# Ledger of designs, part 41: peptides against a protein of PDB entry 3NZW

Target 1, 212 residues: chain A of PDB entry 3NZW
Amino acid sequence: TTTLAFRFQGGIIVAVDSRATAGNWVASQTVKKVIEINPFLLGTMAGGAADCQFWETWLGSQCRLHELREKERISVAAASKILSNLVYQYKGAGLSMGTMICGYTRKEGPTIYYVDSDGTRLKGDIFCVGSGQTFAYGVLDSNYKWDLSVEDALYLGKRSILAAAHRDAYSGGSVNLYHVTEDGWIYHGNHDVGELFWKVKEEEGSFNNVIG
Target 2, 222 residues: chain B of PDB entry 3NZW
Amino acid sequence: QFNPYGDNGGTILGIAGEDFAVLAGDTRNITDYSINSRYEPKVFDCGDNIVMSANGFAADGDALVKRFKNSVKWYHFDHNDKKLSINSAARNIQHLLYGKRFFPYYVHTIIAGLDEDGKGAVYSFDPVGSYEREQCRAGGAAASLIMPFLDNQVNFKNQYEPGTNGKVKKPLKYLSVEEVIKLVRDSFTSATERHIQVGDGLEILIVTKDGVRKEFYELKRD

## One batch from the design tools (peptide; aimed at target 1 G47 G48, target 2 P104 Y106)

Design b2_p18_7_s3 (made by RFdiffusion4, then SolubleMPNN; from b2_p18_7, 13 letters changed)
Fold by OpenDDE base, seed 3:
Structure b2_p18_7_s3 (fold): chain B 212 residues (1-212), chain C 222 residues (1-222), chain A 18 residues (1-18)
Amino acid sequence: as target 1 above (212 residues)
Amino acid sequence: as target 2 above (222 residues)
Amino acid sequence: VKLYSGAFQSKVILPFMR
């Protein structure tokens, strides 16, 4: 798995691969590793698929309850804290989760929290999470700027996941791409890695280690 | 070391069509190298045009299916006989599976039916309740033999238009029920030849807007 | 109970290759 999220002048980019594995078996190439919690909040999945899917869906319910009770959308900080508190209660039970809670509120602006099953909760501008995270960081860190255009930022997210898919055996399938703004998240499509790789190679003149 | 789980073998397969879905399973039940039964159905009509199979440890599979059937019953009681949608069924099954997260049902679960738009739907589950909607899925003992075949024949993976030098993929299209049944039969016939835990009989449940139809075919009884 | 032993492995979206 490779997931990433980063803040820039235009909001948040979220990009994830879609491969799931069971040992050496490719269980799926089409896993949705982004959970749409609400129109303004995204959760990313790394670790146990069931753990992430179940608890992030649960989180969505808690966020909705907050909205109903408080008549206001939940903050990214509060949403991430709910999840963090939950996984902390299960500490030692064997949950496997590496998640990013990404959203945009008027109060907070574009916000990213990292939450994992070890009880770690971090606020930050850039996170890559998964077995391919180091590969993604290599591309992302080399090209990241706050002043990226939306187009360039989307491409950078996609390109970083592609790099990880190329080098990490546990990452692949396709790239799912999201842009989060004040108006909510926008889905920017599913990009098959097989097709994307050759396209990028041709357009960039990159991946010269592969002879087409 | 205490091992509460058994493995009763078998294989299941789901394929979604345009306006139908198919869920198939062999009827062999085995423990180790001993055939317990040559006809033990493992694909069930659960009502509301939903078919289900939980393949692996049969005791767990049966328990899960019974719980789901009971869930359907209570859903009707609580919601004025409202039909349970396939997506809601999938969510319910997730909760059943994840409710035993720390002592899981040792099964691969597949359900099939029609979505709210009348399109064929197949949902697959891991033992702890991760689920996704797919066009096809194989589960059980011979899943590793069948799934690549389905990738090629249902999803047309690695197929290209002739004369395009591999530049144009074969377009995706829905398969007819007859084509799907042929693929299912070929899948199980092939799996039976190469896997000792698969064989004896093949039961296919076909879900359409008109209800659930069952077909049975003999497999090798080796 | 190893959730990921043999034919019945849960889907892992591996967070960390250790």
Scores: peptide ipSAE 0.243, ipTM 0.790, DockQ to the pose 0.114
OpenDDE base, seeds 1, 2, 4, 5: peptide ipSAE 0.171, 0.185, 0.187, 0.242; ipTM 0.780, 0.792, 0.791, 0.786; seeds 2, 4, 5 fail the geometry check

Design b2_p18_7_s4 (made by RFdiffusion4, then SolubleMPNN; from b2_p18_7, 10 letters changed)
Fold by OpenDDE base, seed 1:
Structure b2_p18_7_s4 (fold): chain B 212 residues (1-212), chain C 222 residues (1-222), chain A 18 residues (1-18)
Amino acid sequence: as target 1 above (212 residues)
Amino acid sequence: as target 2 above (222 residues)
Amino acid sequence: VKIFSLPFQSKVILPFQK
């Protein structure tokens, strides 16, 4: 798995791969590792597929309840705290979750929280989470700037996941790409790694270790 | 140390068509090297045009299917006989599975039916309730033998248009019910040849807007 | 039967208990 999120002048980019595994078996190439909690809030999945899918869906329900009760969208801080508190209650029970909660509120602006099943909750500007995270960081950190255009930021997110998919055996399938703004998230498509790799190689002149 | 789980073998396979879906399973039930039954159906019509199979440890599978059938029943009671949609069924099954997160049902679950637009739908679950809608899925003992075949023949993986130097992928298209049945039969006959836990009989449930149809084919009995 | 995983490494290094 490789998931990433980063803040920039245009909001937040979220990009993830889509491979699930069971040991050496590729269980799926089409897993949705972004849970659309609501139109303004995204959760990413790494670790146990069921743990993430179940509890982040549950989180969505809690966020909806907040909205109904308070007549205001929940903050990213509060949403991430709900999840963090939940997983902390299960600490030691064997949950496996590495998540990023990403959103944009008027009060907070673009906001990313990392939450994992060990009880860690971190606010930050850039996170890569998964077995391929180091590969993604390599590309992302090398090219990241706050002043990236939306187009360049989207490409950078996609490109970073591609790099991870190339090097990490547990990452692959496709890249799902999101842009988060104050108006909510925008889905920017599913990009098959098999096709994307060759396209990027040709256009950039990259991946020269692979002969076409 | 006590192991509460068994493995009863078998294999199941779901394929979604344009306006139909198929869920198939062999009828062999085994423990280790011993055949317990040559005809133990594991694919079930659960009502509301939903078919279900939970393959792995048969005791857990049967329990899960029974719970889901009961869930369908109560859904009707609580919601004025409203038809349970396939997507809602999938969510419900997730909760059934995840409710035992720390003592899981030892099964791979597949359901098939039609979505609310009348399109074929197949949902697959891991033992603890992660689920995904897919065009095809193999589960059980011979899943590793069949799934790559389905990737190639249903999703046309690694197939390209002739004369394009591998630059143009074979376009995705829906398969007819006849084509799907052929693929299912070929899958199971092949799996039977190479896996001891697969054989005896093949039961195929076909879901259309007109209901559920069952077909049965003999497999090798060795 | 195997649980589906999305392999990830925690940000926290857990101590090993022998």
Scores: peptide ipSAE 0.274, ipTM 0.781, DockQ to the pose 0.114
OpenDDE base, seeds 2, 3, 4, 5: peptide ipSAE 0.247, 0.266, 0.248, 0.244; ipTM 0.808, 0.792, 0.798, 0.801; seed 4 fails the geometry check

Design b2_p18_8 (made by RFdiffusion4)
Pose (drawn by RFdiffusion4):
Structure b2_p18_8 (pose): chain A 212 residues (1-212), chain B 222 residues (1-222), chain P 18 residues (1-18)
Amino acid sequence: as target 1 above (212 residues)
Amino acid sequence: as target 2 above (222 residues)
Amino acid sequence: EVNELLEQSQETLQFRMF
């Protein structure tokens, strides 16, 4: 798995791969590793497929309950804490998840929280999570500027996941893109690496190793 | 020491058509190198036009299917006999499985039916509730032998339009019930040839707007 | 070959990882 989310001038970019594994067995190439908590909240998934899916879906129900009770959209900080505190209760039981809670509130602006099953909870501008995280860091860190256009930022996030899907045997399938502004998240499509790789290689001239 | 799990073999297969779906499984049940039964059904009609199979440790598979069937019964009791849609059944199965997160039902489960739009639907599950809707899925012992074949023959993977220089992908025309039954039978004759835990018989459950139908085919018994 | 296939069969029943 490879997931990333980064803040910039135009808000937040979120990109994930879609591969699921059972060891060296490719279990699926079409899994959804991003969950839409609500119109302004996204959650990313890495680690145990069931733990992530189950607890992040549950997180969505908890955020919805907050809105009914407080008559107000839940903050990114509070939403990430609900998951962080829940996972902490299970520390030592073997839950396995690397997660990112990304969203926007008038009160917080673009906000990103890294939350994992160790109980670690970190606010930051840039995170890459999963077995392919270092591959995505390599491309994303060396081309990142706060002042990226929405178009360039969307591409970098896409290109970074592509780099990870290429080098990490446990990442691949397709790339799912999102962009987060104060008007909520905008889905930017599902890009199959089977075509995205050759297209990027030709148009960019990169991936100069692999023979085409 | 005591091991609460065993492996009863078997292979299951699910394919979704435009307005139908199928869930198939061999009827052999095994322990180690012996055959417990040559005919022990492993795919079940659970009502509300849903078929399911939980393959792996059979005791767990039976307990799960039994618990789900009872779940559909109570769904009717608590919701004025409303029909349990396949998507709803899938989320329900997720909770049943994740409920044993720390002592899992050791099964790979697949369900089939039609979605609310009458389209064919297949859902497959991880032992602890991870699930996804899909066009086709092989589960059980020969899953590693069959899933590649389905990616090719059902979703036309790696196949291109001849003469397009590999530029145009083979279109995703959709399979009829007849063409699906062929792929299923071929899949199981192939699996019976290469995997020692697959054989004896093949039982297919076909689901349409008219309900659930069954077809049976013999397999090699060696 | 049979043992390899049995090992691969056991992998299909493992927990899915992202």

Design b2_p18_8_s1 (made by RFdiffusion4, then SolubleMPNN; from b2_p18_8, 13 letters changed)
Fold by OpenDDE base, seed 3:
Structure b2_p18_8_s1 (fold): chain B 212 residues (1-212), chain C 222 residues (1-222), chain A 18 residues (1-18)
Amino acid sequence: as target 1 above (212 residues)
Amino acid sequence: as target 2 above (222 residues)
Amino acid sequence: SDAELEAQARQTLLPWEL
């Protein structure tokens, strides 16, 4: 898996691959590694598919209960804390989760929290999570600027996942791309890595290690 | 060393059509190299136009299917005989599987039916309850032999329009029930030739708006 | 081989990893 999220002047970009594996077997190329918790809040999945899918779905239910009780959308800080507290209770039981909780509230603005099954909870502007994270960081860190246009930021997110899909055997399939603004998240499509690779290679003159 | 799990072999296959879905399984049950049964059905009608199979360790598979059937029964009691939707069934099965997260059911689960729009639906599960809706899925012993074939013949992977120099992919389209049945039969006959844990018989459950139909075909008995 | 077929059967029953 490779997932990433970063803040910039235009909000948040979230980009993820779609491969699942079972050992050396490619179990799926079409897994949805982003959960849409509400129109303003996303969760990303890396690690055990069942652990992430089960507990992030549970988190969605807790977030909805908060809205019903408090008559206000849950904060990104509170949502991430609920998940963090839960996984901490299971510490040592063998859960495998590397997650990002990304969203917008009027109080917080655009916000990203990293939460993992070790009990780590971090607020930050840039995270890459999964087996391909170092490959994604190589591209993302080299090109990231706060002042990116929305178009350039979307491309950078997509391009960073593509780099990871190229080098990490456990990442691939397609890129799912999101832009989070004050008006909520916007889905920017599913981009097949096979098609995207050749397009990017041609347009950039990149990936010269591969002869077409 | 004590091993709580067995492996009873077999293979299952689900394919979703436009207004139907198919779930098929061989009828061979084995332990190691011994055939326990040449006709042990592993694909079940669970009611509400939902068919289910949990392939791997048969004791776990049977237990899971029984629990799900019981869940369907209780759903009717609690919700005034409301039909359980295929997506709600998938969520329920996730909870059944994940409830044993630390001592999993040793099975690959597939369900098939129609979604709320009347479109064919196939859901597949890992042993601990992750699930995905797909157009096709193979599970069990010969899944590695069949799944690449399904990628090519159902999802048209690596197929291009002739004369386009590989620039235009073959367009996705739904398959007819006759085409799907042919693919299922070809998949299982081929798998039987190459895998000792697959054979004897093929049972196919076809789900349409009119209900569940069963078809049976002989396989090689080697 | 028989061992390869058994290995394939086991691989299909592994949890999915992301």
Scores: peptide ipSAE 0.463, ipTM 0.799, DockQ to the pose 0.893; fails the geometry check
OpenDDE base, seeds 1, 2, 4, 5: peptide ipSAE 0.423, 0.418, 0.417, 0.423; ipTM 0.789, 0.801, 0.800, 0.789; seeds 1, 2, 4, 5 fail the geometry check

Design b2_p18_8_s2 (made by RFdiffusion4, then SolubleMPNN; from b2_p18_8, 11 letters changed)
Fold by OpenDDE base, seed 2:
Structure b2_p18_8_s2 (fold): chain B 212 residues (1-212), chain C 222 residues (1-222), chain A 18 residues (1-18)
Amino acid sequence: as target 1 above (212 residues)
Amino acid sequence: as target 2 above (222 residues)
Amino acid sequence: SVAELLAKAAETLKPWEL
């Protein structure tokens, strides 16, 4: 898996691959590694598919309950804390989760929290999570600027996942791309890695390790 | 060393059509190299136009299916005989599986039916309850032999329009029930030839708006 | 871990990893 999220002047970019594996077996190329908790809040999935899917869905329910009780959207801080507290209670039980909770509230603005099954909860501007994270960081860190245009930021997110899909055997399938703003998240499509690779190679003159 | 799990072999396969879905399984049940039964059905009609199979350790599979059937029953009791939708069934099964997260059901679960729009639906589950809706899925012993075939023949992976120099993919289209049945039969006959844990018989459950139909075909009994 | 538990069984079924 490779997931990433970063803050920039235009909000948050979230990009993820779609491969699931069971050892050396490619279990799926079409997994949805982003949960849409609400129109303003996303969760990303890395690690155990069931652990992530189950508990992030549960988190969604807790977030909805908060909204119903408090008549206000839950903060990104609070949502991430709920998840963090939960996984901490299971510490040592063998949960495998690497998640980013990304969203916008009026109080916080665009916000990203990293939460993992070790109980780590980090607020930050840039995170790459998964087996391909270092490959994604290589591209992302090299090109990241706060002042990126929305178009450039979207491309950078997509391009970083593509780099990881190219080098990480456990990442691939497609890139699912999101842009989070004060108006909520916007889905920017599913980009098949097979097609995207050749397109990017041609347009950039990149990936010259592959002769096409 | 104590192993709480067995492996009863077999293979299952689900394919969703436009207005139907198919869930098929062989009827061979094995332990190690011994055939326990040549006809032990593992694909079940669970009511509400939902068919289910949980392939792997048969004791766990049977337990899971029984629990799900019971869940359907209670759903009707609690919700004035409301039909359980396939997506709700999938969520319910996730909870059944994940409820044993630390001592999992040793099964690959597939369900098939129609979604609320009347479109064919196949959901597959890992042993601990992650699930995905897909057009097709193979599970069990010969899944590695069948799944690539389904990728090619159902999802038209790696197929391109002739004369396009590989630039135009073969367009996705739904398969007819007859085409799907042919693919299922070919999949299982081929798997039977190459995998000792697959054979004897093939039971296919076809879900349409009119209900569940069953078909049976002989496989090699070698 | 679940993966280890399943691996100790038949190594035929593994949980999905992301």
Scores: peptide ipSAE 0.432, ipTM 0.797, DockQ to the pose 0.361; fails the geometry check
OpenDDE base, seeds 1, 3, 4, 5: peptide ipSAE 0.426, 0.431, 0.422, 0.428; ipTM 0.787, 0.797, 0.802, 0.789; seeds 1, 3, 4, 5 fail the geometry check

Design b2_p18_8_s3 (made by RFdiffusion4, then SolubleMPNN; from b2_p18_8, 12 letters changed)
Fold by OpenDDE base, seed 4:
Structure b2_p18_8_s3 (fold): chain B 212 residues (1-212), chain C 222 residues (1-222), chain A 18 residues (1-18)
Amino acid sequence: as target 1 above (212 residues)
Amino acid sequence: as target 2 above (222 residues)
Amino acid sequence: SIEELLKEAAETLKEWEL
């Protein structure tokens, strides 16, 4: 898996691959590694598929309950804290989760929290999570600027996942791309890695380690 | 050494069509190298136009299916005989599986039916309850032999329009029930030739708006 | 222990990983 999220002047970009594996077996190339908790809040998945899918879905329910009780959308801080508290209760039990909770509230603005099954909860501007994270960071860190245009930011997110998909055997399939703004998240499509690779190679003159 | 799990082999396969879905399984039950039964059905009609199979350790599979059938029953009691939708069934099964997260059911689960729009639906589960809706999925012993074939023949992977220099993919198209049945039969006959845990019989459950029908075909009894 | 045996058995499961 390779997931990433970063804040920039235009909000948040979230990009993820779609491969699931069981050892050396490619279990799926089409897994949805982003949960749409509400129109303003996303969760990303890395680690155990069931752990992430189950508990992030549960998180969605908790967030909805908050809205019903408090008559206000849950904050990104509170949502991430709920998940963090939950996984901390299971610490040592063997959960495997590397998640990012990304969203926008009027109070917080665009916000990203990293939450993992070790009980770590971090607020930050840039995170790459998964087996391919270092490959993604290599591209992302080299090109990241706060002042990126929305178009450039979307491309950078997509391009970073592509780099990881190219080098990490456990990442691939497609890139799912999101842009989060004050108006909510916008889905920017599913981009097959095979097609995307050749397009990017041609347009950039990159990936010269692959002849054709 | 003690192993809490057994492996009864077998293979299952689900394919979704436009207005139907198919879930198929062989009828061989095996332990190690000994055939326990040549006809032990592992694909079940669970009511509400949902068919289910949990392949792997048969004891776990049977337990899971029984629990799900019970869930369907209680759903009717609690919701004035409302039909359980396939997506709700999938969520329910996730909870059944994940409820044993630390002592999992040793099974690969597939369900098939129609979604609320009347479209064919196949859901696949890992042993601990992650699930995905797909057009096709093979599970069990010969899944690694069949799944790549399904990628090619259902999802048309690596197929291109002739004369396009590989630039235009073959368009996705729903398969007819007859075409799906042919693919299922070819899949299982091929798997039987190369895997000792697959054979004897093939039972196919076809879900349409009119209900569930069953077809049976002989496989090699080797 | 039974817990160790279960853990070992669980490691052989084909769980999906992301």
Scores: peptide ipSAE 0.434, ipTM 0.823, DockQ to the pose 0.306; fails the geometry check
OpenDDE base, seeds 1, 2, 3, 5: peptide ipSAE 0.426, 0.434, 0.420, 0.416; ipTM 0.816, 0.828, 0.823, 0.815; seeds 1, 2, 3, 5 fail the geometry check

Design b2_p18_8_s4 (made by RFdiffusion4, then SolubleMPNN; from b2_p18_8, 10 letters changed)
Fold by OpenDDE base, seed 4:
Structure b2_p18_8_s4 (fold): chain B 212 residues (1-212), chain C 222 residues (1-222), chain A 18 residues (1-18)
Amino acid sequence: as target 1 above (212 residues)
Amino acid sequence: as target 2 above (222 residues)
Amino acid sequence: SVEELLKQAAQTLQPWRL
């Protein structure tokens, strides 16, 4: 898996691959590694597929209960804290989760929290999570600026996942791309890595290690 | 050393069509190198136009299917005989599987039916309860032999329009029930030739708006 | 872990990993 999220002047970009594996077996190329918790809040998935899918879905229910009780959308801080508290209760039980909770509230603005099954909870502007994270960071860190346009930011997110998909055997399939703003998240499509690779190679003159 | 799990072999396969879905399984049940049964059905009609199979350790599979059938029964009691939708069934099965997260059911689960729009639906589950809706999925012993074939023949992977220099992919198209049955039969006959845990018989459950029908075909009894 | 448990049981069916 390779997931990433970063804040910039235009909000948050979230980009993820779609490969699941079982050892050397490619179990799926079409896994949804983003949960749409509500129109303003996303969760990303890395680690155990069932652990992430089960508990992030549970998180969605808790977030909805918050809205019903408080008559206000849950904050990104509170949502991430609920998940963090949950996984911390299971510490040592063998959960495997690396997640980012990304969203927008009027109180917080665009916000990203990293939460993992070790009980770590971090607020930050840039995170890459998964087996391909270092490959994604290599591209993302080299090109990141706060002042990126929305278009450039979307491309950078997509391009960073593509780099990871190219080098990490456990990442691939497609890139799912999101832009989060004050008006909520916007889905920017599913981009097949096979097609995207050749397009990017041609347009950039990159990936010269592959002879077309 | 104690091993709580067995492996009863077999293979299952689900394919979704436009207005139908199929779930197929061989009828061979084995332990190690011994055939326990040449006809032990592993694909079940669970009611509400949902068919289910949990392939791997048969004891776990049977337990899971029984629990799900019971869940359907209670759903009717609690919700005034409301039909359980396939997506709700998938969520329920996730909870059944994940409820044993630290001692999982040793099974690959597939369900098939129609979604609320009447479209064919196949859901597959890992042992701990992650699930995905797909157009097709093979599970069990010969899944590695069949799944790439399904990628090519159902999802048209690596197929291109002739004369386009590989630039235009073959368009996605729903297959007819007859075409799907042919693919299922070819899949299982091929798998039987190369895998000792697959054979004897093939049972196919076809789900349409009119209900569930069953077809049976002989496989090699090797 | 589930994977370790399944490996200890000498089983081939693995949970999906992301």
Scores: peptide ipSAE 0.422, ipTM 0.806, DockQ to the pose 0.345; fails the geometry check
OpenDDE base, seeds 1, 2, 3, 5: peptide ipSAE 0.416, 0.421, 0.416, 0.421; ipTM 0.797, 0.810, 0.811, 0.802; seeds 1, 2, 3, 5 fail the geometry check

## One batch from the design tools (peptide; aimed at target 2 D126)

Design b2_p19_1 (made by RFdiffusion4)
Pose (drawn by RFdiffusion4):
Structure b2_p19_1 (pose): chain A 212 residues (1-212), chain B 222 residues (1-222), chain P 19 residues (1-19)
Amino acid sequence: as target 1 above (212 residues)
Amino acid sequence: as target 2 above (222 residues)
Amino acid sequence: SVGNHDSPYSYWAVTGEWS
C-alpha cells in the first residue's frame, strides 16, 4: 500500500495505489483505498483492509449524522478526530490503520490530517502512508513546490505512487487520483501501472534501469 | 492447548457473466490427510437470488451462511418483503464478519447473483469483512492455483492482439454461460490434479433472472 | 513526511489458502 496527500497552491492532491495482499499473495489489484466521505471529504486507507474499510465507512455515517444535527458540514478537524478518538478507544486491541482525512471547508481551507491506529493525529501539508510510503516520499519530496500547477501537482502525485508501485513489492495495481478545491473533490481517474509505467518511462526517460 | 479453528479444505470459484453468475465448489470435506465426506455441499442458495459459500473452517462457514440466511428472512419481515439486492447483502455480510473482528469466522466468503441492473455480480470477502465487487474470484485451498488462470482466461490479462507488437490489449469481450462452465470445470480438474484437498465432486450454482440452477460433475477421488 | 504507519493494505490469510 502507498497513499499520499499534499497541500499546494491549487488545493490538495490525493493519490493511492490499489493493491491488496495476504502476505506475499496478491489478493487484489483493483481495491479502492480512497473513500468519499462527502463532496468535500476524502479518506485514505492503509493497513488492515477490513479495519480501514469498516471504520472509514462508519466515519462517513458519523459525519452525515453531524450534518443532520448541526445543519452544517462537519469540519476536517472534527471528522478526523471522530476517527482518531474511536481508534484510541481500541488502543491495544490490534486495530491496524494508517489513514489520511483530507478536505475543504470555508473555515479551514485545504486541510490534511494523518490519523493512525496508535492514536496519532497530525495536521500537515504532506503525508505518505503505507509500506511504500518512503518510495513515494523520495519522488514527492524532491519535486514538490507550493506553487505547482494543478496539472503538475496531479502528475507528481501520480508519479510518486508509480515510484512506490515499482519499488515496493506490496504496492501496485493502479493509481487513483483526486484533486480537492473549495468546490469539493474531483476524481482524476484510475491509472493501471501495467500501462502507466511504460508510458511514463518513454515520455519521461526515467526508470532508466529496467530494460524496455 | 485448545485450538478453536480447523481446516476443512475445499475450493470455491465465482464468475460473473453479463446477465448471469456462477458460484462453484468441490464437494470434498477434509481434516488433515483424511476425507470426511466426498459430498458435503458448500455452496448455498440463500434466497432472493443470492448464492454464497464461506470456505475455510467449515463450522464457521456454516454458522455464517446460516446467520446470513436468517438475515434475509428478517429483512423481509422488517421491510415489507423487499428483495435484498446483492450489494445490500454484501454490506450486510461485512457487518456479520466484522462483528467477530476479535474472534473471526475463519472463512473466505464469496457470493454471486445479479445487481439491480440485471448484470452478473460476484463479491468476495476477507475473514473480517473486507470486500470488493469483482468479475471472478477463486477461494479456498486451490485459490493460489486457480486465480492466476482466471486473470488470464476471464479478464484476458497479459494477452495481446497478435501482431500489434504487444501494443493493443486483447479486447474484453464477455463470456457466455457455456464458456464460463468450461472454464470452471477445467479449473477444478486442474485443481484436483495438483491439490490434495480438491476432488470427489464439483457443484455449480448458476444464477439468472429466472433463478438458481444446479449442475454436478464428478471429480477424481484420489 | 513519512507517516508512522508502514503496513500494507492486507487481507487476513486463511490457513491452507494462498499457499

